# Ledger of designs, part 237: peptides against a protein of PDB entry 3HUF

Target 1, 320 residues: chain A of PDB entry 3HUF
Amino acid sequence: MWIIEAEGDILKGKSRILFPGTYIVGRNVSDDSSHIQVISKSISKRHARFTILTPSEKDYFTGGPCEFEVKDLDTKFGTKVNEKVVGQNGDSYKEKDLKIQLGKCPFTINAYWRSMCIQFDNPEMLSQWASNLNLLGIPTGLRDSDATTHFVMNRQAGSSITVGTMYAFLKKTVIIDDSYLQYLSTVKESVIEDASLMPDALECFKNIIKNNDQFPSSPEDCINSLEGFSCAMLNTSSESHHLLELLGLRISTFMSLGDIDKELISKTDFVVLNNAVYDSEKISFPEGIFCLTIEQLWKIIIERNSRELISKEIERLKYA

## One batch from the design tools (peptide; made by RFdiffusion4, then SolubleMPNN)

Design b2_p29_4_s4
Fold by OpenDDE base, seed 2:
Structure b2_p29_4_s4 (fold): chain B 320 residues (1-320), chain A 29 residues (1-29)
Amino acid sequence: as target 1 above (320 residues)
Amino acid sequence: EEKEKKEKEKKKKEEEEEEKLYKEAEEEE
């Protein structure tokens, strides 16, 4: 999201969030959803137009800012951005920090980009929320991105957390739910006057972790917790592979259960399967190897004695 | 006293320049 602040009390000492939309900036406008009052004698009644575009698909993957357009409204002294005069047709900016000088005002409006990118675990929730979040200048998507700051967990009562949720947690992404999205939608008008009124997603995240026994206390409790163990997995999802890597596992990949030979069994402590393969092939599992799902592995990983638990299951099946 | 007089003259000149800029910005609308 774009946040503006200014020196010399020209914004009344307030920080403001600018959502996607068009703003008339000047001395003789009233602060609302489309106007920004700036208090200085050298600023025209209607001085500039700010236009913030909705996030692009690229912005979701890069964490880049919504495009910021500045147009001077044919003022005598013009407008500058980052010490450059804005042209009569306006200029567009993709920099994360903008110093906006209106006319001969000795104080600048500082615009800065706060990155917020929300990944969704399911397409249904994305379809429900994407339009509203994009209108807040928040890029949204389903795919993993290095720019993702937040991850929306689907609260299905009695379901295990998804691999996406597990991976988001280990990546130190702030996990949120529909309650945070609802709250975020209600503050849109109040944050016009005070950007500090934005809801803290970390408080939502803390409450999710505290109230759900399927989360460890921290990502650090799980990262490299299985260092020195070896697993084999079906070559299915990149997220599952990256999750197992974050656990510190040595990973071997196979294409079918028939590829699990005596050599692979000798080098592998356990086999990780997806739920569909686990349920369909449960009768045909290779003898002498521990087969489990990612969800079953996660239930072991969240325990403080995860290494001892896995070692006991490995021993139980090697000597059976 | 001479420093205070120079600061008052500087501040008055800045106020007169701002008031001139204000009138120039009001005449364009």
Scores: peptide ipSAE 0.041, ipTM 0.608, DockQ to the pose 0.136
Fold by OpenDDE base, seed 3:
Structure b2_p29_4_s4 (fold): chain B 320 residues (1-320), chain A 29 residues (1-29)
Amino acid sequence: as target 1 above (320 residues)
Amino acid sequence: EEKEKKEKEKKKKEEEEEEKLYKEAEEEE
């Protein structure tokens, strides 16, 4: 999201969130959803137009800002952005920090990008929320991205957390729920004059973790917790692979259960399967190897003695 | 006190320069 601040009292000492949309900036405008009053004598009655575009799909993967367009409104002294005069037709900016000088005002408007990229695990929830979040200047998507700051967990009481949720937790993404999305939807009017009224996602996250025993105390308790162990997995999802990598596992991939030969078994401590393969093929599991689902593995790794637990399960099936 | 006095004098000088620039802008409109 774009936030503007200014030195001196030209913005009345307030930080303001700029959502996607168009703003007339000047001395003789009233602060509202489309106007920004700037209090300085050297600023024209209507001085500039700011236009913030909605997020692009690329912005979700890069964590880049919504495009910020600045147009001077034919003022005597013009407008500058980052010490450069804005062109006659306006200019567009993708920098995360903008110093906007209106005319000869000694104080600059500082615009900065606060990165917020929301990943969804469920496509139906993405479809429900994406439009509203994009109108807040928040990029959204389903795929994993290094730019993701938040991950939406579906509140299904009593359901196991998904692999996406497990991975989001381990990569230190702030897990949020539908309640936080609802709070974001109400903020649009209240934060026009005060950016501090933005709800804290970390409070939502703390409440999710506190109320769900399927999470460890911290990501650090699980990261590299299985270092030195080796697993084989069916090549089904990238998220599952990345999750197992964060556990510190050496990973071998196979295409079918028939590819699990004596050589692979000799190098592998256990086999990780998806639920569908585990349930359908459990009668045909290779002898002498421990097979489990990611959800079963997760139940082990959240325990304080995860290494001892996994070792006991490996031994139990190796000597059975 | 001396810092606050310098900041007030600086602010007053900036306001006087802005007021000159504003008058010069109104005479050309």
Scores: peptide ipSAE 0.043, ipTM 0.647, DockQ to the pose 0.089
Fold by OpenDDE base, seed 1:
Structure b2_p29_4_s4 (fold): chain B 320 residues (1-320), chain A 29 residues (1-29)
Amino acid sequence: as target 1 above (320 residues)
Amino acid sequence: EEKEKKEKEKKKKEEEEEEKLYKEAEEEE
């Protein structure tokens, strides 16, 4: 999201969030959803137009800012951005930090980009929320991204957490739910006056983790917890691979259960399967190897003695 | 005392420059 603040008292000493939209900036405008009052004698009554675009798909993957357009409203002294005069037709900016000077005002408006990218694991929830979140200047998507700051957990009552949720947790992404998204939708008007009124997702995250026994106390409890063990997995989702990597596992990949030969068994402590393969192939598992799902593995790794538990399961099958 | 006097003179000069800029902006809009 774009946040503006200013030197001196020209913004009344407050910061403001700029959502996607158009803003008239000047001395003789009233603060609202489309106007920014600047209190300075050195600026025009209607000085500039700011236009913040909605996030692009690229912005979701890069954590880049929404495009910021500045147009001077034919003022005598013009407008500058980062010490450069704005062109007659306006200019567009993708920098994360903008110093905006209105005319001869000695104080600058400082615009800075606060990165927030929300990943969803459920396409239906993305479809429900994407439009509203994009109108807040928040890029959204389904795919894993290094720019992802928040992850929406799908709360189906009584369901296990998804692999996406497990991975988001281990990646130290802030897990949020629909309650936080609802809360975000209510603050849009209040943050016009004070950007500090933007809700903190960390409280929502803490409450999710505290109230769900499927989460360990911290990602650090699970990261590298299985260091030294080796697994084999079907060539499945990238998220599943990255999850197992974050556990500190050595990973071998195979295309079918038929590729699990004696050599692979000799080098592998256990096989990780997706639910569909696990359920369909339970009867045909190779002898002498421990096969489990990611969800079964997760139940082991959230325990304090995960290494002892996994070792016991491996031993149990060697002597069976 | 000399520092306070210099700060007051600086502030007064900044206010006078701002007031000039104000008149120049009001006469053209």
Scores: peptide ipSAE 0.040, ipTM 0.614, DockQ to the pose 0.134
Fold by OpenDDE base, seed 5:
Structure b2_p29_4_s4 (fold): chain B 320 residues (1-320), chain A 29 residues (1-29)
Amino acid sequence: as target 1 above (320 residues)
Amino acid sequence: EEKEKKEKEKKKKEEEEEEKLYKEAEEEE
């Protein structure tokens, strides 16, 4: 989201969130959802127009800002952004930091981009929330992105956490739920005067983790916890592969259970399968290999003695 | 002291020129 602050008292010492939309900026406007009052003698009654665009799909992957358009409203002294005079037709900016000078005002408006990108675990939740979140200047998507700051966990009562949720946790992404999204939707008007009123997602996250025994105490407890072990997996989702990599596993890939030969068995401690393959093929598992699902693996890795537990299961099945 | 006086006088002149330019802008708008 864009946040503006200003030097001196020209914004009354307040920070403001700028959501996607159009703002008239000037001395003789009243602060509301479409106006920004700036208190300086140097500023025209109606000085500039700020237009913030909704996030692009690219912004979800890059964590880039919503496009910020500035137009001078034909003022005597003009408008500058980053020491450059705004062109007559207005200019568009994709920089994360903007120093906006209105006329001859000795104080600048500092606009800065606070990155917030929300990944969704399922398309239904994305479809429900994407439009509203985009209107808050929050990029949204389903795919993994290095720019993601938050991950929406679907709270199904009694369901195991998804691979996406597991991976988001290990990536140190802030896990949130629908209750947080609802709260974000209501806060839009209340944060106009004070950007500090933006709800803290970390509190939501702490509450989710505290109330769900499927999470370890920290991502650090699981990262590289299985270093030195080797697994084989079906060529499945990228998230599953990256999850196993974050555990410190050496990963071999195979296309079918028939590709699990004696050589692969000799180099592999266990085989990771998806639920569908595990349930359908459990009768046909190769002898002498420990096969498990990602969800079964997760239940082991969240335990403090995960390495000992895995070692015992490997031994039990090699000698069975 | 003389540098501080010159800097204060310069700042005051800049403020007076600024205030003059603003009165002129308010009369034209």
Scores: peptide ipSAE 0.033, ipTM 0.581, DockQ to the pose 0.084

Design b2_p29_7_s2
Fold by OpenDDE base, seed 4:
Structure b2_p29_7_s2 (fold): chain B 320 residues (1-320), chain A 29 residues (1-29)
Amino acid sequence: as target 1 above (320 residues)
Amino acid sequence: EKKKEEELKKEAEKEEELKEKLEELKKKL
């Protein structure tokens, strides 16, 4: 989201969130959802127009800012952004930091981008929330991204957490739910005067973890917990691969179940399968192969003695 | 109108002096 602040009390000492939309900036406007009052005699009554665009799909992957357009409203002394005079037709900016000088005012409005990108685990939830979140200047998507800051967990009571949720947790992404998204949608008016009133997702996250026994105490408890072990997996999910990497596993990939031969078994401690393959092939697994799903592996790694548990299960199947 | 423009100019100069003082204070912290 864009946040503006300024020195010299020209913004009344307040930090303000700028959501996507159009703002008239000047000395003789009243602060509201479409106006920014700036307190300086060097500033015109109506000085500039700020237009913040909704996030692009690219911004979800990059954590880049919503495009920020600045137009001077035909003022005597113009407007500058990052020491450059704004063109007569206005200019657009994708920099994360903007120093906006209005006329001869010595104090600048500092606009900075606070990165917030929300990943969704399912397309239905994305379809429900994307428009509203984009109107808050929050990029949204389904795919894994290094720019993701938040992950929407699907509230299915009594279901196992998804691989996406597991991976988001280990990546230290703040896991949120629909209740946080609902709350986030209500604060738009309150944050006009104080950007610090933006809801803290960490409280939602703490409550999710506390109320769900499928989460470990911390990501750090699981990261590299299986260091020194080796697995093989079907090359079907990049997210599953990255999850296993974060566990510290050495990963071999195979293309088909027919590649699960004596050689593969000799090089790996266990084979990770997706649920569909595990359920279909469970009866046909070779003797001495330890096959499990990601969800079964997760149930082991959330335990404090995960290394001992996995070792015992490997031994049980090697000597059966 | 001219008197208002001169008054606006004098306040712009005061805001500039205030900025310089703030930057000097930041260097001392």
Scores: peptide ipSAE 0.016, ipTM 0.308, DockQ to the pose 0.406
Fold by OpenDDE base, seed 2:
Structure b2_p29_7_s2 (fold): chain B 320 residues (1-320), chain A 29 residues (1-29)
Amino acid sequence: as target 1 above (320 residues)
Amino acid sequence: EKKKEEELKKEAEKEEELKEKLEELKKKL
């Protein structure tokens, strides 16, 4: 989201969130969803127009800002952004930091980008929320991104958490739910005058973790917890691979179950399978191979004695 | 087919036994 602050009292000492939309900036406008009052005798009654675009698909992957357009409203002394005079037709900016000077005002408006990118675990939830979140200047998507700051968990009562949720947790992404998304939708008007009223997702996250026994206390409890063990997995999911890497596992990949030979078995402690493959091939597993699903592995790694549990299971199956 | 169904049943029993052992390990801590 874009946040504006200003030097001196020209913004009344307040920070403001700018959502996608158009704002008239000037001395004789009243603060609302489309106007920004600036208190200076050096500023025109209507001085500039700010236009913030909705996020692009690229912004979801980069964590880049929504495009910020500035137009001077034919003022005597013009408008400057980052010490450059704004062109007569207006200029567009993709920099994360903008110093906006209105006319001869000695104080600048500082605009800065606060990155917030929300990943969704399922397309139905994305379809429900994407439009509303984009209107807040929040990029949304389904794919993993290094720019992802928040992850929406699907709350199905009695279901295991997904691999996406597991991976988001280990990446230290703030896991959120529908309750937080609803809360975000309500604050849009209340944060116009005070950006500090933006809800903290960490409180929602803490409540999710506290109320769900499928999460460890912290990502640090699981990161590298399986260091020194080796596994093999079917080359089906990048998220599953990255999850196993974050556990500290040495990973061998195979393309088909037919590639699981005695050599691969000798080099691995266990084989990780998806549920569909595990259920279909369960009867055909070679004796002495420890096969489990990622969800079964997750249930082990969230236990305080995860290394001991895995070691005992490996020993039981290698000597059976 | 009957042999596969019996093997599936025996493997489901082993998975329940593994769950029960995990729960028993939780009760002994």
Scores: peptide ipSAE 0.000, ipTM 0.213, DockQ to the pose 0.004
Fold by OpenDDE base, seed 3:
Structure b2_p29_7_s2 (fold): chain B 320 residues (1-320), chain A 29 residues (1-29)
Amino acid sequence: as target 1 above (320 residues)
Amino acid sequence: EKKKEEELKKEAEKEEELKEKLEELKKKL
């Protein structure tokens, strides 16, 4: 989201969130969803127009800002952005930091981009929330992204957490729920006057972890916790692969259990299966190999003695 | 063997139906 602040109390000492939309900026406008009052004798009654576009699909992957358009409203002294005079037709900016000078005002409006990119675990939740979040200037998507800051967990009471949720947690993404998104949608009017009224996602995240025993205390407890072990991965998603990599595992990928020869079995500590393959192949597991699901592996990893537990299961099955 | 190939085919068909629904939703926005 775009946030503006200014020196010399020209914004009344407050920070303001700018959502996608058009704003008239000037001395003689009243603060509302389409106007920004600036308090200076050097600023025109109506000085500039700011237009913030909705996020692009690319912005979800890059964490880039919503496009920020600035137009001078034919003022005597013009408008500058980053020490450059705004062109007669207006200019568009994709920089994360904008120093906006209105006329000869000695104080600048500083606009900065606070990155927020929300990943969803399923298409249904994305479909429900994407439009509202995009109108807040928040990029949304389903796929993994290095720009992802938040991950929406589905609240099903008593369900196991998904692989996507596990991976988001290990990536140190702030896990949120639909209750946070609902709350975020209600503050749109209140944050016009004070950007500090934006709800804290970290509080939501802390409450999720506290109320769900399927989360470890920290991502650091799990990252590289299985360093030195080797696994074979069968018929799993790319997210499953990335999750296993974050655990520090050496991974071999196979299409079927039949592709695992005796030599590969001898070099593999355990085999990771999806639930469907695990249930269907349970009778045909290779002798002397430990097979488990990602959910079973996760239950071991969240334990304080995960390495000892894995070692014990490997030993038990090598001698069975 | 044939039953597993049919289940994998049904999962792939569901993933394609989900992609098509997503494209139809993109055309309505």
Scores: peptide ipSAE 0.000, ipTM 0.245, DockQ to the pose 0.006
Fold by OpenDDE base, seed 1:
Structure b2_p29_7_s2 (fold): chain B 320 residues (1-320), chain A 29 residues (1-29)
Amino acid sequence: as target 1 above (320 residues)
Amino acid sequence: EKKKEEELKKEAEKEEELKEKLEELKKKL
């Protein structure tokens, strides 16, 4: 999200969020969703127009800012951004930090980008929330991204957490829910005057983790917890692969269940299968191989003695 | 218009003097 603050009292000592939209900036406007009052006699009554675009798909992957357009409203002394005079038709900026000088005012408006990118676990929730979040200047998507800061957990009553949620947790993203998204949707007017009124996602996250026994106490409890073990998995999910890597596993990939031969069994401690393959009553697992789902693996990993539990299960199947 | 321009100029000069004083105060804090 874009946040503006200013030197001195020209913004009345307030920081505000600029959501996607158009703002008239000047001395003789009233603060609202489309106007920014700037208190200086050196500033024109209507001095500049700020236009913030909605996030692009690229912004979701890069964590880059919403495009910030500045136009001078034909003022005598013009407008500068980062010491450069704004062109007659206006200029667009993708820098994360903008120092905006209005006319001869010695105090600048500082605009800075606070990165917030929300990944969704499912397309249905993305379809429900993306429009509203994009109107807050928050990039949204489904695919994994190094720029993701938040992850929306799918709440199905009585279901295990998804692989996406597991991976998001291990990546140290802030896991949020629909209740937090609803709260974000209500603050749009209140944050015009005070950017600090934006809800803290970390509190929501702490509450989710504390109240759900499917989460370990920290990502650090799980990261490299299975170091030294080897697994094989079906080459179907990059997210599942990355999850297993974060557990410290050596991973072999296979293309079909028919590739689970004696050689693969000799090199791996266990095989990770997807639910659809594991639940198939038509599949006889090879003798002496430990097969499990990611959800079953996760249930072991969240235990304090995960290494002992896995070792015992591997041994049980070697001597059966 | 000229009187208003001179007034705007004088206010800009006062704002700069206030900025300089504020920066001097921050260096003494």
Scores: peptide ipSAE 0.016, ipTM 0.296, DockQ to the pose 0.378; fails the geometry check

